# Ledger of designs, part 37: peptides against a protein of PDB entry 4QMF

Target 1, 175 residues: chain A of PDB entry 4QMF
Amino acid sequence: ESSFMTLFPKYRESYLKTIWNDVTRALDKHNIACVLDLVEGSMTVKTTRKTYDPAIILKARDLIKLLARSVPFPQAVKILQDDMACDVIKIGNFVTNKERFVKRRQRLVGPNGNTLKALELLTKCYILVQGNTVSAMGPFKGLKEVRRVVEDCMKNIHPIYHIKELMIKRELAKR

## One batch from the design tools (peptide; made by RFdiffusion4, then SolubleMPNN)

Design b2_p13_3_s4 (from b2_p13_3, 4 letters changed)
Fold by OpenDDE base, seed 2:
Structure b2_p13_3_s4 (fold): chain B 175 residues (1-175), chain A 13 residues (1-13)
Amino acid sequence: as target 1 above (175 residues)
Amino acid sequence: IVEEAIEELEKEL
């Protein structure tokens, strides 16, 4: 029997309580058990005797990881699909200065969210910038590029340069 | 939709 647990921040508790029945229903289709512990502030997923696919527990682990990082349930539940991967990129440790951190994190979003939207379109990923993490969902190749752009942004390489590179690569692939 | 969005972004770059 395999089990995975993740902690979630207190501000996420109210939302998780409201959607937990939907989480349970989604995991029941795969015979994965789940528990929301409001005292500890944790989510747990477990295989059962009826779990027929041992690999699905890893996707269930990823589901609770995404939910803990503010990804909404309708998006996060897509991780249970075979063709969907995810990444949670920690961005809080690249810069010690809070003002510099906020400035670099804002560059990932850009004016009116246009930078983030461009990156999502070019990588075919969903991307959520929240707190000290960036959560991404999509094809493995796209996720690799998202991580590169996000980490480089925190290292003071502006996302616009990577976006231009990705746009050129896309145009070349269509010809 | 995606191609149109990319085209608009190219104008802003």
Scores: peptide ipSAE 0.028, ipTM 0.673, DockQ to the pose 0.170
Fold by OpenDDE base, seed 4:
Structure b2_p13_3_s4 (fold): chain B 175 residues (1-175), chain A 13 residues (1-13)
Amino acid sequence: as target 1 above (175 residues)
Amino acid sequence: IVEEAIEELEKEL
């Protein structure tokens, strides 16, 4: 039997407690057991003797990983679908200066969230910028593009440059 | 500049 655990920050506790019955119900469909430990601040997923698909435990692992990184349950639960992949991009280590970090992180979002929205549309991904991570969900190709844009943004390459590049590539692919 | 560029890009999406 396989088991995976993910720690979550304290500020997520109230939300996770609220949605945990929904998590349980979603995982029960796959005969995956789950535990929310409020003392430790952890989520655990486990296969059971009734787990039919051995690969679903990896998706369950990804589910709790996404939830720990502030992805809302209605979005995070989509990871259980076969065609859905995810990535959690650590952005906190690219810049030591806090102000510079905040500035570069804000560039990913842009005015009114327009930069992020454009990136989501072009990559066909869901993207959440929160804290020291960017969580993304979507097709593998899109996720690869998201990671590139996110990491380059933290390296002081403005996202708009990549957005323009992605737009050009999209137009070329239509020909 | 960036805002205008994003708006322009959004129109092309």
Scores: peptide ipSAE 0.034, ipTM 0.695, DockQ to the pose 0.160
Fold by OpenDDE base, seed 3:
Structure b2_p13_3_s4 (fold): chain B 175 residues (1-175), chain A 13 residues (1-13)
Amino acid sequence: as target 1 above (175 residues)
Amino acid sequence: IVEEAIEELEKEL
């Protein structure tokens, strides 16, 4: 039997409590057991004797990881689908100066979220910029592109340059 | 949509 646990921050408790029945129902379809521990502040997923797909537990692990990082349930639950992958990119370690960190993180979002929207469209990923992490969901190719853009942004390469590159690549792929 | 987003971003550079 396989089991995975993740901790979640206190500010997520009320939300997780509200949606936990939906989490349970989604995982029950795959015969994965789950537990929400409000005292410890943890989520656990486990295989059961009825679990027939050994790979689904890894997707369940990813589900609770995404939920812990503020991804809404209706989006996070898509990780259980085939061909859906995720990545949690830590961005807090690239810059020591708080103001510089905030400025570079804001560049990922851009004015009115336009930078983020463009990146989501080009990579076919969902992207959530929150705190010290960027959570992404989508195809592996798209996730690789997102990670590159996010990390380079924190290294002071403006996302617009990558967005232009991705647009050119998209146009070339249509031919 | 993507082209429009790029145009807006270029204005900020």
Scores: peptide ipSAE 0.035, ipTM 0.702, DockQ to the pose 0.676; fails the geometry check
Fold by OpenDDE base, seed 5:
Structure b2_p13_3_s4 (fold): chain B 175 residues (1-175), chain A 13 residues (1-13)
Amino acid sequence: as target 1 above (175 residues)
Amino acid sequence: IVEEAIEELEKEL
């Protein structure tokens, strides 16, 4: 039997308590057990004797990882679908200067969130910029594109450059 | 610039 654990920050505790029954119900459909430990600040998922699909435990691991990084449950639970992958990109270690970090992180979002929206549309991914991480969900090819744009942004390459490139590639693929 | 890009993208979808 396999188990995976993920720690979560204290500020997520209230939300996780609120949705944990929904997490339990979603995982019960696959005979995956789960535990929320409020003392340790952890989530655990485990296979049981009744678990039919051995691969679903890896998706359950990804579910709790996404929840720990502030992804809402209605979005995070989609990771249990076969066609959905995810990525959690650490962005906090690219620059030491806090002001520079905040400025570059804000470029990913852009005015009124338009930069992020454009990137989501072009990659067919869900993207959440929160704290020191960017969480993404979608097709594997789209996730690779998201990671490239996010990391390059933290390296001072403006996202608009990649957005224009992705638009051109999309136009060429339609011809 | 981004707004224009989104507008053009939405026309194609």
Scores: peptide ipSAE 0.030, ipTM 0.674, DockQ to the pose 0.085

Design b2_p13_4_s1 (from b2_p13_4, 5 letters changed)
Fold by OpenDDE base, seed 5:
Structure b2_p13_4_s1 (fold): chain B 175 residues (1-175), chain A 13 residues (1-13)
Amino acid sequence: as target 1 above (175 residues)
Amino acid sequence: DDEELDKLSKEIL
């Protein structure tokens, strides 16, 4: 039997307590057990004797990883679907200067969140920029594109460049 | 989605 654990920051505790019954119910459908440890600040998922699909435990692992990084439950639970993949991109280590970090992170979001929304549409991904990580969910090809744009942004390549490129590629694919 | 993308493009680019 297999188990996976993920730590979560203290500020997530209240929310996780609120939705944990929903997490339990979603995982019960697959006979995956789960535990929320408020003392340690951890989430654990485990296979049981009744677990039918051995691969679902890996998706359960991804679920708790996403929840730890502030992805809302209604979105995070979609990871249990076969066609959904995810990525958690660490962005906090690209620059040492905090002001530069904040500025580059803000470029990913853009005015009124329009830059991020455009990127989501072009890649067919859900994207959440929070703290020192970017969480993404969607098709594997889209996730690769998201990671490229996010990392390049932190390396001072403006997202607008990639968005323009993706738009051109999309138009060419329609012809 | 295409119409929304076009609108967003005009605002961003």
Scores: peptide ipSAE 0.147, ipTM 0.845, DockQ to the pose 0.112
Fold by OpenDDE base, seed 1:
Structure b2_p13_4_s1 (fold): chain B 175 residues (1-175), chain A 13 residues (1-13)
Amino acid sequence: as target 1 above (175 residues)
Amino acid sequence: DDEELDKLSKEIL
């Protein structure tokens, strides 16, 4: 039997407590056991003797990973769907200067969140910029594009450049 | 999605 554990930051505790019954219910449908440890600040998922699909435990692992990174439950639970993948992109280590980090992270969001929304539409992904990570959910091809744009942004390549490129590619694909 | 994308592109480009 397989198990996975992830730690979560203290500021997520209240939210995770609130939604944990929903997490349990969602995982019970797949006969995956789960535990919320408030002392350690961890979530654990585990296969049971009744787990039918051995691959679902990997999706359960991804679920708790997403929840730990502030993805809301109604979105995170979609990871249990067969066609849904995710990525958690660490962005905190690209820049040593905190102010520069904040400015580059803000570029991913853009005015009124429009840059992020455009990127979501072009990649067919859900994207959440939070703290030192960017969480994304969607098709593998889209996730690859998201990671490129996010990492390049932290390397001082403005997201608008990639947005323009993705728009051109989208237009060409319609032909 | 295309209409929304066009709107967003005009706002951010």
Scores: peptide ipSAE 0.133, ipTM 0.837, DockQ to the pose 0.113
Fold by OpenDDE base, seed 3:
Structure b2_p13_4_s1 (fold): chain B 175 residues (1-175), chain A 13 residues (1-13)
Amino acid sequence: as target 1 above (175 residues)
Amino acid sequence: DDEELDKLSKEIL
């Protein structure tokens, strides 16, 4: 039997309580058991005797990881689908200066979220910029591109440069 | 999605 747990911050507790029945129902379809521990502040997923797909527990692990990082349930639950992958990119360690960090993080979002939206479209990924992490969901190729753009942004390479490059690549792929 | 991307490209680039 396989089991995975993740801790979640206190500010997520109320939300997780609200959606936990939905989490349980989604995982029950795959015969994965789950537990929400409000005292410890943890989520646990585990295989059961009825679990027939050994790989689904890894997707369940990813589900609780995404939920802990503020991804909404309707989006996070898509990780259980085939061909859906995720990545949690830590961005807090690239810059020591708080103001510089905030400015570079804001560049990922852009005015009215347009930069982020463009990146989502080009990579076919869902992307959530929250705190010291960027959570992404999508195809592996797209996730690789997202990680590159996010990390380079924190290294002071403006996302617009990569967006332009991705647009050119997209046009070339149509031929 | 192509039309939306074109619109966003004009706004961002």
Scores: peptide ipSAE 0.093, ipTM 0.809, DockQ to the pose 0.110
Fold by OpenDDE base, seed 4:
Structure b2_p13_4_s1 (fold): chain B 175 residues (1-175), chain A 13 residues (1-13)
Amino acid sequence: as target 1 above (175 residues)
Amino acid sequence: DDEELDKLSKEIL
């Protein structure tokens, strides 16, 4: 039997407690057991003797990983679908200066969130910028593009440049 | 999606 655990920050506790019954129900459909430990601040998923698909435990692992990174349950639970992949991109280590970090992170979002929304549309991904991570869900190709844009942004390459590039590529693909 | 993207692109670029 396989088991995976993910720690979550304290500020997520109230939310996770609120939605945990929904998590349990979603995983029960796949005969995956789950535990929310409020003392340790952890989520655990486990296969059971009734688990039919051995691969679903990896998706369950991804589910709790996404939840720990502030992805809302209605979005995170989509990871259990076969065609859905995810990535959690660590952005906190690219810049030592806090102000510079905040500024670069804000560039990913842009005015009114338009930069992020454009990136989501171009990559066909869901993208959440939160804290020291960017969580993304979608097709593998899109996720690869998201990671590139996100990491380059932290390296001071403005997302607008990549958005323009992606738009050009999109137009070329239509021909 | 294309129309929305076009609108957003004009706002960003």
Scores: peptide ipSAE 0.095, ipTM 0.810, DockQ to the pose 0.112

Design b2_p13_4_s2 (from b2_p13_4, 6 letters changed)
Fold by OpenDDE base, seed 2:
Structure b2_p13_4_s2 (fold): chain B 175 residues (1-175), chain A 13 residues (1-13)
Amino acid sequence: as target 1 above (175 residues)
Amino acid sequence: LDKELDELSNKIL
């Protein structure tokens, strides 16, 4: 039996309670058991005797990880698909100054969210900037690019530089 | 997709 547990922040509790029946139903298709512990503030997934694919537990682990980081269920549940990967990028430790952190995090989003939208389109990823993490879902190659842009942004390399680079690469790939 | 990217580029660049 394999089991994984993830803690979630208190502000996620109400939402997780609302969607937990949907989580249970999605995991039941794979014979993965799950538990929402509101006292501890944790989600647990575990294999059962009926779990056919032992690898699916790793995707279930990723599902609860994404949910803990504010990814909505309709998006997070896509992680159970074979062709979908994810990454949770910690951004809170690159700078200690709060104002500098907020400024650099805002650069990832950009005016009206346009920078983030451009990055999503270019990498074919879903990207959510929330708190001290950036959650991403998509193809492995795209996720590598997202992590690079996100970490470089926190290191004071403006995302627009990478956006332009990715646009050029896309145009070259069409020829 | 290309049109959307061009429009976004004009807004953020």
Scores: peptide ipSAE 0.040, ipTM 0.752, DockQ to the pose 0.117
Fold by OpenDDE base, seed 1:
Structure b2_p13_4_s2 (fold): chain B 175 residues (1-175), chain A 13 residues (1-13)
Amino acid sequence: as target 1 above (175 residues)
Amino acid sequence: LDKELDELSNKIL
């Protein structure tokens, strides 16, 4: 038996209650059991005697991790696919000044979300900026690029620099 | 996709 547990913030409780039947159904296909504990504020996933693929529990772990960080279920459940990976990037510890933190975090999103959209397209990732974390889902190569851009942004390197670089690389790959 | 990226680039820069 293998199990993983993730805590979630109180503001996420209502949503998680709403979608938990869908979580259960998705995991049942893989014979993974799950529990939503509203008292503790936790989600748990565990293998059963009927679990065929032992590796799927790691994907189930990632699923509840993503859900805890405000990723919507229809997106988060894609982590159960073999070709899908994820990353949760902690951004809250790069800057002590709250105003500076907010400004740098906003640079990741950009005007009307255009910076984030460009980064998503170039890396072929889904990206969600929420609170003190950035959640990303996609191919491993793309996730590596996302983490670099996100961390550098919090270190005061503007995302547009990396976006331009990625655009140039894309042009070169077409030739 | 390229056109979309160009448009986004112009909005960001």
Scores: peptide ipSAE 0.035, ipTM 0.730, DockQ to the pose 0.119
Fold by OpenDDE base, seed 3:
Structure b2_p13_4_s2 (fold): chain B 175 residues (1-175), chain A 13 residues (1-13)
Amino acid sequence: as target 1 above (175 residues)
Amino acid sequence: LDKELDELSNKIL
C-alpha cells in the first residue's frame, strides 16, 4: 500500500472542510482513500485493496498538493485526468528584498491579469500565483514553458519578452 | 483562442 500526506496552512481549513466530501467522491471512483486531519492540518491519500491503477495514487498526491496551495477543487480535480500534469514553482527564494519580490510577482500577473491570461493561453495551462508559489496545470510542454517564464521573471526578465517569443513560435508551428 | 490572443496582444505588447 502507498500513501502520501501534505500539510496545509490554517487559512485553507474552512475551504477544505467545505469541499472534502467532493474530494472523497472523486477519489472513491479510483478506490483511493483520503483523510482530512484538522488537528494536524494535513491531507492524506492512500491506496486500497480495490485500487486498480497503481499510478493514480501519484495523481492523488498531486491533487492534495494543489489544494494545499489554494487551487480551487474544480480545477485541482482535473489532475486525475489522463495527460494532465502539474507543477508547483517556488518563487520566494529568488529575491531577498520584499518590495522587489512583490514587484516581480506582480509582473507575472500584469495589469488586470492580462499577462497571466496571455501566458495561460499560449501554454494551454492553468496558472495560479499565490504567496510564495505559482501552481500550474496542463501539458508537460506547457508546464516547462511556464516554469521558464516564472523563474526568469523572478530573475528580472519581464514576462512580456517570453510571451512575444511564444506568440512567434505559435505562428511558426501553424505552417 | 487566436482571437483572444490577438486581443491580449494589443493590450500588453
Scores: peptide ipSAE 0.033, ipTM 0.718, DockQ to the pose 0.111
Fold by OpenDDE base, seed 4:
Structure b2_p13_4_s2 (fold): chain B 175 residues (1-175), chain A 13 residues (1-13)
Amino acid sequence: as target 1 above (175 residues)
Amino acid sequence: LDKELDELSNKIL
């Protein structure tokens, strides 16, 4: 039997408590057990003797990872689908200066979230910029593109450059 | 430069 645990920040506690019954129901369909530990601030998922698909535990691991990084449950639970992958991109270590970090992180979002929306559309991914991470869900190809754009943004390459590139590639693929 | 890029982003979308 396999088990995975992730810690979550205190500010997520209230939300996680609210949705935990939904998490339990979603995982019960796969005979995966789960535990929310409010004292430790952790989520745990475990296989049971009734778990039919051994690979689903890895998706359950990803589910709690996404939830810990502020992805809403209705989106995060999609990770249990076979065609969905995810990535949690750590962005907090690219820049030491806090103001520079905030500025570069904001570039990912852009005015009215338009930059992020463009990136989501072009990559066919869900993307959430929160704290020191960017969480993404979607096809592997799209996730690879998201990671490239996100990391380059933190390296002071403006996302619009990559968005333009992705748009050009998209147009070329239609020919 | 950031302003220009933001404007460009809005135009591209």
Scores: peptide ipSAE 0.039, ipTM 0.710, DockQ to the pose 0.458

Design b2_p13_4_s3 (from b2_p13_4, 6 letters changed)
Fold by OpenDDE base, seed 5:
Structure b2_p13_4_s3 (fold): chain B 175 residues (1-175), chain A 13 residues (1-13)
Amino acid sequence: as target 1 above (175 residues)
Amino acid sequence: MDEELNKLSEEIL
């Protein structure tokens, strides 16, 4: 039998307590057990004797990973679907200067969040920029595009360049 | 989706 654990930051504790019954119910459908440890600050998922699909434990692992990184439950739980993949991109180590980091991270979001929304539409992904990570959910091909744009942004390549490129590719694919 | 994307593009680009 398999188990996976993920630590979560203290500021997530209150929210995780609130939604943990929903997490339990969602995983029970697949006979996956779960534990919220408030002392350690961890979430654990485990297979049971009744677990039918051996692959679902990996999706359960991804679920708790997403929840630890501030993805809300109604979105994160979609990872249990077969057609959904996810990626957690660490962005905090690309630059040492805090002001430069904040500026580049803000470019991903853009005015009124429009840059991020455009990227979500073009890649067919959900994207959450929070703290030192970017969490994304969607098709594998879209996730690869998201990671490219996010990492390039932290390397001082403006997202607008990639958005324009993706739009051109989309138009060409329609012809 | 296409209409929304076009509007967003005009605002960003």
Scores: peptide ipSAE 0.154, ipTM 0.848, DockQ to the pose 0.112
Fold by OpenDDE base, seed 1:
Structure b2_p13_4_s3 (fold): chain B 175 residues (1-175), chain A 13 residues (1-13)
Amino acid sequence: as target 1 above (175 residues)
Amino acid sequence: MDEELNKLSEEIL
């Protein structure tokens, strides 16, 4: 039998406590056991003797990973769907200067969040920019595009460039 | 979605 554990930051504890019954209920449908350890600050998922699909444990692993990275439960739980994938992109190590990091991270969001919203629409992904990570959920092709844009942004390639490119590609795909 | 995308693009470009 398989198990996975992820640590979560202290500031997530209150929220995770609040939604953990919902997590348990969602995973029970797949006969996956779960444990919230408030002392260690960890979430664990584990297969049981009644787990039918062995692959669902990997989705459960992704669920707790997303929750640890501040993705809200109503969105994160969608990872249990067959056609949904996710990616957690670490952005904190591209820039040593904190001010430069904050500025580049803000470029991903843009005015009124419009840059991020445009990227979400173009890639058909959910995207959450939080702390030192960007969490994304959607189709694999879209996730690949999100990772490229996010990492390039941290490398000082403005997201607008990629947005323009993706828009052109979208128009060409309609032909 | 296309209308929303166009609106967003006009605001960010």
Scores: peptide ipSAE 0.160, ipTM 0.850, DockQ to the pose 0.113
Fold by OpenDDE base, seed 3:
Structure b2_p13_4_s3 (fold): chain B 175 residues (1-175), chain A 13 residues (1-13)
Amino acid sequence: as target 1 above (175 residues)
Amino acid sequence: MDEELNKLSEEIL
């Protein structure tokens, strides 16, 4: 039997309590057990005797990881689908200066969130910029592109440069 | 998607 747990910050507790029945129901379809521990501040997923797909526990692990990083349940639960992958990109260690960090993180979002939206469309990924992490969900190719753009942004390469490149690649792929 | 992407690109670029 396989088991995975993740800790979540206190500010997520109220939300997780609200949606936990939905989490349970979603995982029950795959015969995965789950536990929400409010004292420890943890989520746990476990295989059962009825679990027939050994790979689904890894997706369940990813589900609780995403939920801990503020991804809403209706989006996070899509990780249980085939061909859906995720990535949690740590961005807090690229820049020591707080102001510089905030400015570079804001470049990922852009005015009115348009930069982020463009990146989502080009990569076919869901992307959430929150705190010191960027959470992404989508195809592996798209996730690889997201990670490159996010990390380069924190290294002071403006996302617009990559957006232009992705647009050109998209046009070339249509031929 | 293409139309939306074009619109966004014009706003960002």
Scores: peptide ipSAE 0.158, ipTM 0.849, DockQ to the pose 0.111
Fold by OpenDDE base, seed 2:
Structure b2_p13_4_s3 (fold): chain B 175 residues (1-175), chain A 13 residues (1-13)
Amino acid sequence: as target 1 above (175 residues)
Amino acid sequence: MDEELNKLSEEIL
């Protein structure tokens, strides 16, 4: 029997309570058990005797990881699909100065969220910037690019540089 | 996608 647990911040509790029945139903299709512990502030997923695919527990682990980082359930549940991967990128430790951190994080989003939207389109990923993490979901190749852009941004390489590069690559691939 | 991306790029770049 395999089991995984993740902690979630207090501000996420109300939302998780409202969607937990949906989480349970989604995981029941794969015979994965789950528990929401409001005292500890944790989510747990585990295999059962009826679990026929041992690999699905890893996707269930990723599901609760995404939910803990503010990804909404309708998006996070897509991780259970075979063609979907995810990444949770910790961005809070690249810069110690809070003001510098906020400025660099804002560059990922850009004016009206357009920088982030452009990156999502170019990488074919869903991307959520929240707190000290960036959550991404999509194809493996796209996720690699997202991580590169996000980490470079926190290292003071502006996302516009990478976006321009990705746009050029896209145009070349169409010809 | 291309049209949307072009519009976004014009606003970002």
Scores: peptide ipSAE 0.159, ipTM 0.849, DockQ to the pose 0.116

